# Designs tried in a protein design run: peptides against a protein of PDB entry 6TME. Part 263

Target 1, 324 residues: chain A of PDB entry 6TME
Amino acid sequence: NRLKRAYIALQAWKKAFYSDPFNTAANWVGPDVCSYKGVFCAPALDDPSVLVVAGIDLNHADIAGYLPPELGLLTDVALFHVNSNRFCGVIPKSLSKLTLMYEFDVSNNRFVGPFPTVALSWPSLKFLDIRYNDFEGKLPPEIFDKDLDAIFLNNNRFESTIPETIGKSTASVVTFAHNKFSGCIPKTIGQMKNLNEIVFIGNNLSGCLPNEIGSLNNVTVFDASSNGFVGSLPSTLSGLANVEQMDFSYNKFTGFVTDNICKLPKLSNFTFSYNFFNGEAQSCVPGSSQEKQFDDTSNCLQNRPNQKSAKECLPVVSRPVDCS
Target 2, 324 residues: chain A of PDB entry 6TME as posed
Amino acid sequence: NRLKRAYIALQAWKKAFYSDPFNTAANWVGPDVCSYKGVFCAPALDDPSVLVVAGIDLNHADIFGYLPPELGLLTDVALFHVNSNRFCGVIPKSLSKLTLMYEFDVSNNRFVGPFPTVALSWPSLKFLDIRYNDFEGKLPPEIFDKDLDAIFLNNNRFESTIPETIGKSTASVVTFAHNKFSGCIPKTIGQMKNLNEIVFIGNNLSGCLPNEIGSLNNVTVFDASSNGFVGSLPSTLSGLANVEQMDFSYNKFTGFVTDNICKLPKLSNFTFSYNFFNGEAQSCVPGSSQEKQFDDTSNCLQNRPNQKSAKECLPVVSRPVDCS

## One batch from the design tools (peptide; made by RFdiffusion4, then SolubleMPNN)

Design b2_p25_5_s3 (from b2_p25_5, 17 letters changed)
Fold by OpenDDE base, seed 1:
Structure b2_p25_5_s3 (fold): chain B 324 residues (1-324), chain A 25 residues (1-25)
Amino acid sequence: as target 1 above (324 residues)
Amino acid sequence: GESLLEKLEEKYEKEMEEIFKKFLE
């Protein structure tokens, strides 16, 4: 009795609620779980004559509580969306039993602990959103071995380096923003064949940008702002034929911003402010184009407004980092 | 920068919502 198991799970979950401001679970009474608010049933994949709980949507319910292990009884759930709540604790390992998991969204909660490795056990997972939580520790390299379409990791407490396995990812979008990642961007990044959007904002990343970034032909958004990157921008960035939004602001870049970057055919916005660039091509000057927007604020550029003082620039510009 | 991230998040939130709705149909 699959619905009976679901009933047990859902009742356990209701008991795990500390606060339900919108009374979302008010109708979670009785065996008819398919009538529960936020619970969605569908014919089972293995037997269309059997109705099962296939989806959970408790988005924006502001529920305080935790995820009890009994949720592992929801073995038919493919869509699990519980974002914008106040769930705390860890993601139960018992969720490994949810082998049909396709979309897992626990974003904007109060989850803690290491990366929920249970997500790696789901063979059919396509969408993973764990952003805006307090997950910590190292990102498991295996995450990028998954055939995911989207990976949202931003606004957590992840640390250590970006795994080299990133190049294996088939995701079109990956967010690392607002964590504590450190080290260099792996050179394998250029192997991300389906990548459209990647965001590294607000980490502790450092070193030179790998030349292999230029191999990301399908990338439309590349944001590496607010890190500790050094050296010159790779000349291979001219290969970003589809990039529309590019942000390198708030780093420690040096050197010359070249025409081949600023004249990228799809480029709409290019922000390279708050660095130590000591030159830019005319095509990079803000206002030089009607179709493109540039920001060169707070660099070491000559004859440009709002630049750093010589005192600030000289120590850095005079000691350029060799990225070769 | 950060505003770009917000826009990105909004885009995909909407997309996921649509997928969810279609799933229920």
Scores: peptide ipSAE 0.380, ipTM 0.873, DockQ to the pose 0.725
Fold by OpenDDE base, seed 4:
Structure b2_p25_5_s3 (fold): chain B 324 residues (1-324), chain A 25 residues (1-25)
Amino acid sequence: as target 1 above (324 residues)
Amino acid sequence: GESLLEKLEEKYEKEMEEIFKKFLE
């Protein structure tokens, strides 16, 4: 019965293909769905004597098409990986029936519409990758209430602010890069207990960096480059004991880059170029360390090469933003 | 910055692929 439902779903999906350049679905014929290329079967969790479709892997198949509602019949699927295709349309609401969903990767496709809220209905979801699509609108706050290990949202059309609920996230990695997020980074960010990597690159984020970033003791990668952040770097950044890669380039930061930041014990690369910093500690100077790489290009630093002109610096430096 | 993102993406893509394979074993 379950495999029959899977057959219906997979045949509907095949019919929804506009192009299959690698003939991935060429063998999608007949009732033996477990032999289908990219379809993986396993014993059902509730009945080991029953074989069910547990996984889909169509990564890099370059398939053009859409996801039909019949995919909701794949109720035993826990792993759904269909990245690097040309699927379009929306994620069907019928996928709410896939209650075992554990990993959902639809990255690098042509999906549109709002955030696929069906992902919020999956109680066991651990990995969500919707990057490199055309999803738009607001990010639902509830996404961070889920026990996700990884959240990839980058390269979409999301807008509005980052939800305050981000602090509730248990994710080790979160990417916001290359969207249209605006506003400040929530102060609750410091509550992300499991965070290792976070990337904000290329948004419209602004305001001061919250001091609470310094509470992210396990973070190894922190990239906030290409935004509109202002003010000084928080002194609390000295608390980033495990940060290895840090990038604040292409913002509007001012003030002094301190020893406490540049001497972070595990820091390998710190880029703070293309800002309006008016001073830096000796430990921040490129070439000052063999173990650390720094870039201070295009700031308002004295006696350093490749800095902004006084004409460009003075209007900004003379009007520092108070982040207190 | 952007190159770092790409590296990060590649890392996790590989990780997820490995998890997928292990799940099917």
Scores: peptide ipSAE 0.370, ipTM 0.868, DockQ to the pose 0.772
Fold by OpenDDE base, seed 2:
Structure b2_p25_5_s3 (fold): chain B 324 residues (1-324), chain A 25 residues (1-25)
Amino acid sequence: as target 1 above (324 residues)
Amino acid sequence: GESLLEKLEEKYEKEMEEIFKKFLE
C-alpha cells in the first residue's frame, strides 16, 4: 500500500511535467512504480518484506515542470536527486513528511522563493545541494544547527549576513559563492571543527577577516575572492596547517603578505591578486618556489610587474584599515 | 576561483552518486 501512495505521487508529478525531452517518464505507467525510470525501490527499514520507493534519480533529464504537493506521499524516499532539470516553483512543504531524507539535490534548476525551510524538518539530512537556482532572502540560522556533511548554496540570490550559527556546523564543505551575502564573516567560523572546504566567492562581504579563520585546522580550500574585504590578512592564518588552495583576490586588502602565510606547509596555490597590498615577503613572490604557485598581480607592490598605478594605490594605501 | 568551485562541485556530485548506488545495494 505504500507503493500505491508512491504511484499517486509519481503520477501527479508526471502530470506536472511541461516538457520531457528524453521521454524519461514515458514508462511511468501502471502500478509497478519500481520499474519507473529514475525510481528506485528498496526494502523498507521497518519491514524488509515490503518494497518501497527509497530513491529518485532524475539527474540531467532536462525536464521542465514543478514539484507537486503529492510528492509528500513518497514518505520512504531517502535519496532525492533531480539536478540539471528545469523544474520551477517552490519546494513543497509537504516534503516534510519525507522523514528519511538523507540526500537532497535539486541543484541546477529554476526554483524560486525563500530558502526551502522544509529541509530543516528532515532529521537525518546529511547532504543539501540547492546550488544554481533562484532562491532568495535570508539564510536561516538553523541550517547550521543541523548535522550536515555538505551544504551547497552557491549561485543563488541569497542576501543578508552569514548567520553566526555557522560555527555550529559540522559540514566538511560549505559553498556561499555567487550570492548577495553582505557583512562580515562571523568570528564563530573558527569553531567549524570539520570544515575542509569553504568558498565565499563573488558576494558582497566586507570588513576585516576574523582572526578565528586561523583555527580552521582541517581546511584545505579557503576562497574569499571577489568581495569587499579590507585590512591586513590576519597573522593567525599561519595556523592553517592543511590549507592547499587559498584565494583572496579581488578584494581591498592592504598591508604586507608575510612569510608565515606563504610558507604554510601544505600550501599549493595562493592567489592574492587585485588588492592593495604594499609589500610581500620573498617567499610570496611568484616563481620563488617550484612547489607553490603565487599570484601577486595588480597590487601596490614595488619592483613587481603588473601592479596598480601610484594614483590608484595612494588613496587606499595611505589610509589603511586597522583591524586590531 | 570559479574553476576551483567547479572542481568542488564535481567532486561532491560524484560522492553523492556513489552513496546513492551503495544505498540501493
Scores: peptide ipSAE 0.365, ipTM 0.869, DockQ to the pose 0.807
Fold by OpenDDE base, seed 3:
Structure b2_p25_5_s3 (fold): chain B 324 residues (1-324), chain A 25 residues (1-25)
Amino acid sequence: as target 1 above (324 residues)
Amino acid sequence: GESLLEKLEEKYEKEMEEIFKKFLE
C-alpha cells in the first residue's frame, strides 16, 4: 500500500524533527497522510483511482532536524519543497527511489557534504534548488547533462572549476554565485542555447572571458562581478542582443570599454566599476543616457570622478593581459 | 549584484510555486 509506505516515511521524518516552532507536524497523526499539513496527495499516474503523496511543501517552517532514509518510501513524490528550514546532514541516497521527482528545493537549510548526486538519478528533474546550504567539493559534470530548466547552486561551498559540460545545459537560469569556483569560464558556455540568466557573483574565477559568451543570444542577465577576471572585454559581447543587466564589477579587467557593448539594444544596466579599465566610449559614461544606467567608478579612466590613483593603476595598466 | 540575485531568486520561487499548485490540481 502506497499510503502506508508514505505514513511510515512521514512518521520517521516527524521523529527526525528536533524543533518545530510553528507546530507544522502537530497534525501528522494517524494513517490519513493526505490530511497532514504540508503533504499533498494526487491521483497516481499509473492508476488515477489511487491517491498517492505527490508533493511536500514545508517552506518557511523553520523546522530543525534531518532527512531520514525512510523518505525513500515516498516513491510518488514529484514536488519536494522544504526551503527555509534548519534541516541538517546530507540528502539521503534512498531518495533515488523517488523516480518522479520534478522539482527539488532544499534551499536555505543547513545541509553539508558533497553535491547530492542522488539528484542526478532523477530522470524527470526540471528544477534543482540547493542554494544557501553548505554543500562542498566539486560540481559533478553530469548535472549539465540533465534537462533542467533551472539550476540554483549559489551560496554554498563548491570549489574547483566549472565543468565544460555547461555547454550541454538546457537551463534558462543558472546561479553559481557565492561559492569558491576557480579557473576560467569554459568556452563551451556559448553553446547554452536556452540560457536567459546566469550569475557568477563572488567566486574565485579568473582568466579571460571566453569570446563565446557573445553567442548567448537569449541571455538577459549576465553577472560576473566579484571575481578575478583579467584582460579586455571580448569584442564579441556585441552579440548579446537581449542582455538587459550586465555586471563585470570588482574584477581585474583592463582595456577600453567600447561603444558596441554600451550601445547594446536592450541594455538597461551595465556596471563595470572597480576594475582597471583605462578608457571608455562616450556611450558608456554614466548620465549619457536616460534609458541606460552605467557605473564606471574606481577604474583607471581619465577625466572621470572616483577613479583609482595612478599608483594603483600603473602596475596593472602597463602590463595588460593578452587574451588572444 | 546581490540585489539582482535576490530578485532573480524570488521570481523563480514564485514561478515554481505556481507550477506546484497547478501540478496538484
Scores: peptide ipSAE 0.336, ipTM 0.857, DockQ to the pose 0.839

Design b2_p25_5_s4 (from b2_p25_5, 16 letters changed)
Fold by OpenDDE base, seed 1:
Structure b2_p25_5_s4 (fold): chain B 324 residues (1-324), chain A 25 residues (1-25)
Amino acid sequence: as target 1 above (324 residues)
Amino acid sequence: GDSLLNELEEKYLKEMEELKKKFLE
């Protein structure tokens, strides 16, 4: 019965293919769905004597098409990996029936519409990758209430502010890069207890960096480059004991880059170029360390090469933003 | 910036592939 439902689903999906350049679905014929290329069967969790479709892997198949509602019949699927295809349309709401979903990867496709809220209905979801699509609108706050290990949202069309619920996230990695997020980074960010890597690159974020960033003791990568952040770097950044890669480039930061930041014990690369910093400690100077790389290009620093002109600096430096 | 993002993505994609293999064994 379960395999029969899977057969219906998979045949419906095959019919939804517009192009299959590698003939991936060429062997998708007959009731033996476990022999289908990219379809993986395993014993059912509730009955080990029953074989079910537990996983789909169509990564890198360059398939054009859409996801039909009949995919909701694949109720035993825990792994759904279809990255690097040309699937279009929306994620079907019928996928809410896939209650065992553990890893969902639809990255590098042509999906559109709002955030696929069906992902929020999966109680066991640990990995969500929807990057490199055309998803748009607001990010649901509830995404960070999920017990996810990784959240990949980068390279989409998401807009509005980052939800304050971000502090509830248990994810080790979160990517916001290359969207249209705006507003400030929530102060609750410091509560992300398992965070290792976070990337904000290429958004419309603004305001001062919250002091609470310094509470991210486990973070190894923090990239906030290519935004509209203002003010001084928080002194609390000295608390980032494990940070290895830090990038604040292409913002509107001002003030002095301190020793306490540049002497962080695990810091390997610190880029703060293309801002309006008017001073830096000696420890921040590129070439000052053999173990650390710094980039101070295009700031308002005195006696440093490749800096902005006085004409460009004066209007900004003379009007420092108070983040207190 | 972008290079760092690419490295991060590659790292986690690799990890996920390994996890997938274990699950499907």
Scores: peptide ipSAE 0.144, ipTM 0.758, DockQ to the pose 0.693
Fold by OpenDDE base, seed 2:
Structure b2_p25_5_s4 (fold): chain B 324 residues (1-324), chain A 25 residues (1-25)
Amino acid sequence: as target 1 above (324 residues)
Amino acid sequence: GDSLLNELEEKYLKEMEELKKKFLE
C-alpha cells in the first residue's frame, strides 16, 4: 500500500525533527497521511483510483532536523518544497526512488556535503532550488544535461570551474551567485538557447568574458558583478538584443565602454562601476538618457566624478589584458 | 546585485507555487 509506505516515511521524518516551532507535525498522527499538514495527496498517475502522496510543502516551518532515508518510500512525490527550515545533514540517496520528482526546493536550510547527485537521477525534474545551504565541492557537469527550467545554486560553498556543459542547459534562469566558483566563464555559454537570467555575483571568476555571451539573444538579466574578470568588454555584447539589466561592477575590466553596448535597445540598467575602464561613449554617461540608468563610478575615466586616482589606475590601465 | 537576485528568486518561486497548485488540482 502506497499510503502505508508514506506513513512509514512521514513518521520517520517526524522522529527526525529536533524542533518544530510552529508544531507543524502536530497532526501527523495516524494512518490518514493525506490529512497531515503540509502533505498533499493526489490520484496516482498510473492508477487514478489510488490516492498517493504527491507533494510535500513545509516551506517556512523553521523545522530543525534531518532527512531520514525512509523518505525514499515517498515514491509518488513530485513536489518537494521544504525551504526556510533548519534541516541539516545530506540529501538521502534513497530519494533516487522518487522518480516523479518535478520540483525540488530545499533552499534556505543547513544542508552540507557535496552536490546532491540524487537530483541528477530524477528524469522529470524541472525545478531545482538548493540555494542558501552549505553544499560544497564541484558542480557536477551533468546538472546542465538535465531539462531544467530553473537552477538556483546561489549562496553555497561550491568551488572549482563552471562546467562547459552549461551550454547544454535549457534553463531560463541560473544562479551561481555567492559561491566560490573560479576560472573563466565557458565559451559554451552562448549555446544556452532559453536563457533569460544568469547571475554570477560574488564568485572568484576570472579571465576575459567570452565573446559567445553576445549570442544570448533572450537574456534579460546578466550580472557578473563582484568577480575577477579582466580585459575589455566583448564587442559581441551588442548582440544582447533583449538585455534589460546588466552588471559588470566590481571587476578588473579595462578599455573603452562602447556605444554599441550602451545603446542596446532594451537596456534599462547598466552598471560598470568599480573597474578600470579608461573611456566611455557619450551614450554610457550617467544622465545621458532618461530611459537608461548607468553607473560609471570608480573607474579610470577622465572628466568624470568619483573615479579612481591616477595612482590606482596607472598600474592596471598601462598593462591591459589582451583577450584576443 | 542581491536585490535583483532576490527579485528573480521570488518571481520563480511564485511561478512554481502556481504550478504546484495546478498539479494538485
Scores: peptide ipSAE 0.029, ipTM 0.648, DockQ to the pose 0.765
Fold by OpenDDE base, seed 4:
Structure b2_p25_5_s4 (fold): chain B 324 residues (1-324), chain A 25 residues (1-25)
Amino acid sequence: as target 1 above (324 residues)
Amino acid sequence: GDSLLNELEEKYLKEMEELKKKFLE
């Protein structure tokens, strides 16, 4: 009996709660699991005459506890949303039995350990949100082999390099922000055919930006701020026909910011402050356009306000990094 | 930077919640 299994799972989970400030699980009593707050039932896909637990929504419940292995008994769950809680520990491997998993949101919790590889076992997963946790270690390259629409990884403790497999991703949005990723952005990034938004904010990424970024025709948001990128901006960035928001601030970029970048047709905001750019086109100057906003603060630009001193600029500008 | 990220997250969160509602209908 599927509902019996669900009952066992949910009661085990209730027992795993350390704190339930809003008494969310107060009505988690008795065999009628479909009446439980945050539990949603639907007809089973394989047998419409059978009612099963198809979804969990405990978002914003501020529950402290852990995910017990008995959750693996929720084999019919396709939606698992438990963001903004205080769940700790690891994602149990027993969740591999949830083969219908479609949306998995455990963001804003206190999960620890390596990347939850159980997410890779779900063949139909489309949405993965594990942001604002304490996941650590390397990102498995297989994550980008999955047909995900969205991948939220930001605000964790992930380290190592971004996998080359990123180019295989079909995701429209990917967030790497506020981790400890290092190395270069893979050249394969240009192969992300469905990418709309990508953020690399606040990592330890370095090297030159790959020219292949210019192949991201569908990108509307590209933020690489607060890293260690060097060299000039790729001329191929002129290919970002749909970019609206672009941020390269707080890096170590050098060279000239060209018209081809600043005149991108859909560009609304372009921030390249806190770098070592030594020139910019007139079209890049803040105030040069009414429909576009620019920030050129704290570069090595001549005749512009709020720039770095010659003493700060000369050592960097005189030793340009060759990205060729 | 961070403000943009927050806006992006909120946008997609809302979209996913709407999708969830449709799924449960």
Scores: peptide ipSAE 0.029, ipTM 0.654, DockQ to the pose 0.752
Fold by OpenDDE base, seed 3:
Structure b2_p25_5_s4 (fold): chain B 324 residues (1-324), chain A 25 residues (1-25)
Amino acid sequence: as target 1 above (324 residues)
Amino acid sequence: GDSLLNELEEKYLKEMEELKKKFLE
């Protein structure tokens, strides 16, 4: 019965293909769905004597089409990987029936619409990858209530602020890059106890960086480049004991870049170019260390090459933003 | 930058493959 439902679902999906350039679904014929290319069967969790469709892997198949609602019949699927295709439309709400969903990867497709809230209904979800699509609107705050290991949201059309619930996340990696997020980074960010890598690149984020960033003692990658951040770098950044890659470039930061930041013990790359910093410690100067790489290009630094003109600097440097 | 993002993506793709193997075993 379970495989019959899977057969119905997979045949409906095959009919929803507009183009299959590699003939991936050419063998999707007959009731033996476990022989289908990209379909993986395993013993059911509730009955080991019964085979069920447990996984789909159609990565890099360049298939054009859509996800039909009949995919909701694949109730035993725990792994759904369909990245690097040309699937369009929305994620079907019928996928709420896939209660065993563990990894969901629909990245690098042509999906549109709001955040796929059906992903929030999956109690066992550990991996969510929806990057490189055209998802839009607000990010649901409930996404960070999920016990996810990784959250990939980059290269979409998400707008509004980052939810305050981010501090509840247990994810090790979170990407917000190349969206339209605005507002400040929530102060609750410091509560992300398992965070290793966070990327904010290429959004419309603004305001001062919260001091609570310094509480992220496990973070190895922190990239906030290409935003509208202002003010000085928080002194609490000295608490980033494990940071290796740090990027604050292409913002509107001011003030002095301190020794306490540039001498972080695990720091390998620190880019703070294209800002309005008016001073830096000697330890921040490019070439000052063999173990660390710095980029101070296009700031308001004295006696450094490739800096902004006085005309560009004076209006900003003379009116520093107070983040206190 | 984008290069770092790509590296992160590759890392997790590998991890997913490992998890897939464990699940199917």
Scores: peptide ipSAE 0.024, ipTM 0.593, DockQ to the pose 0.860

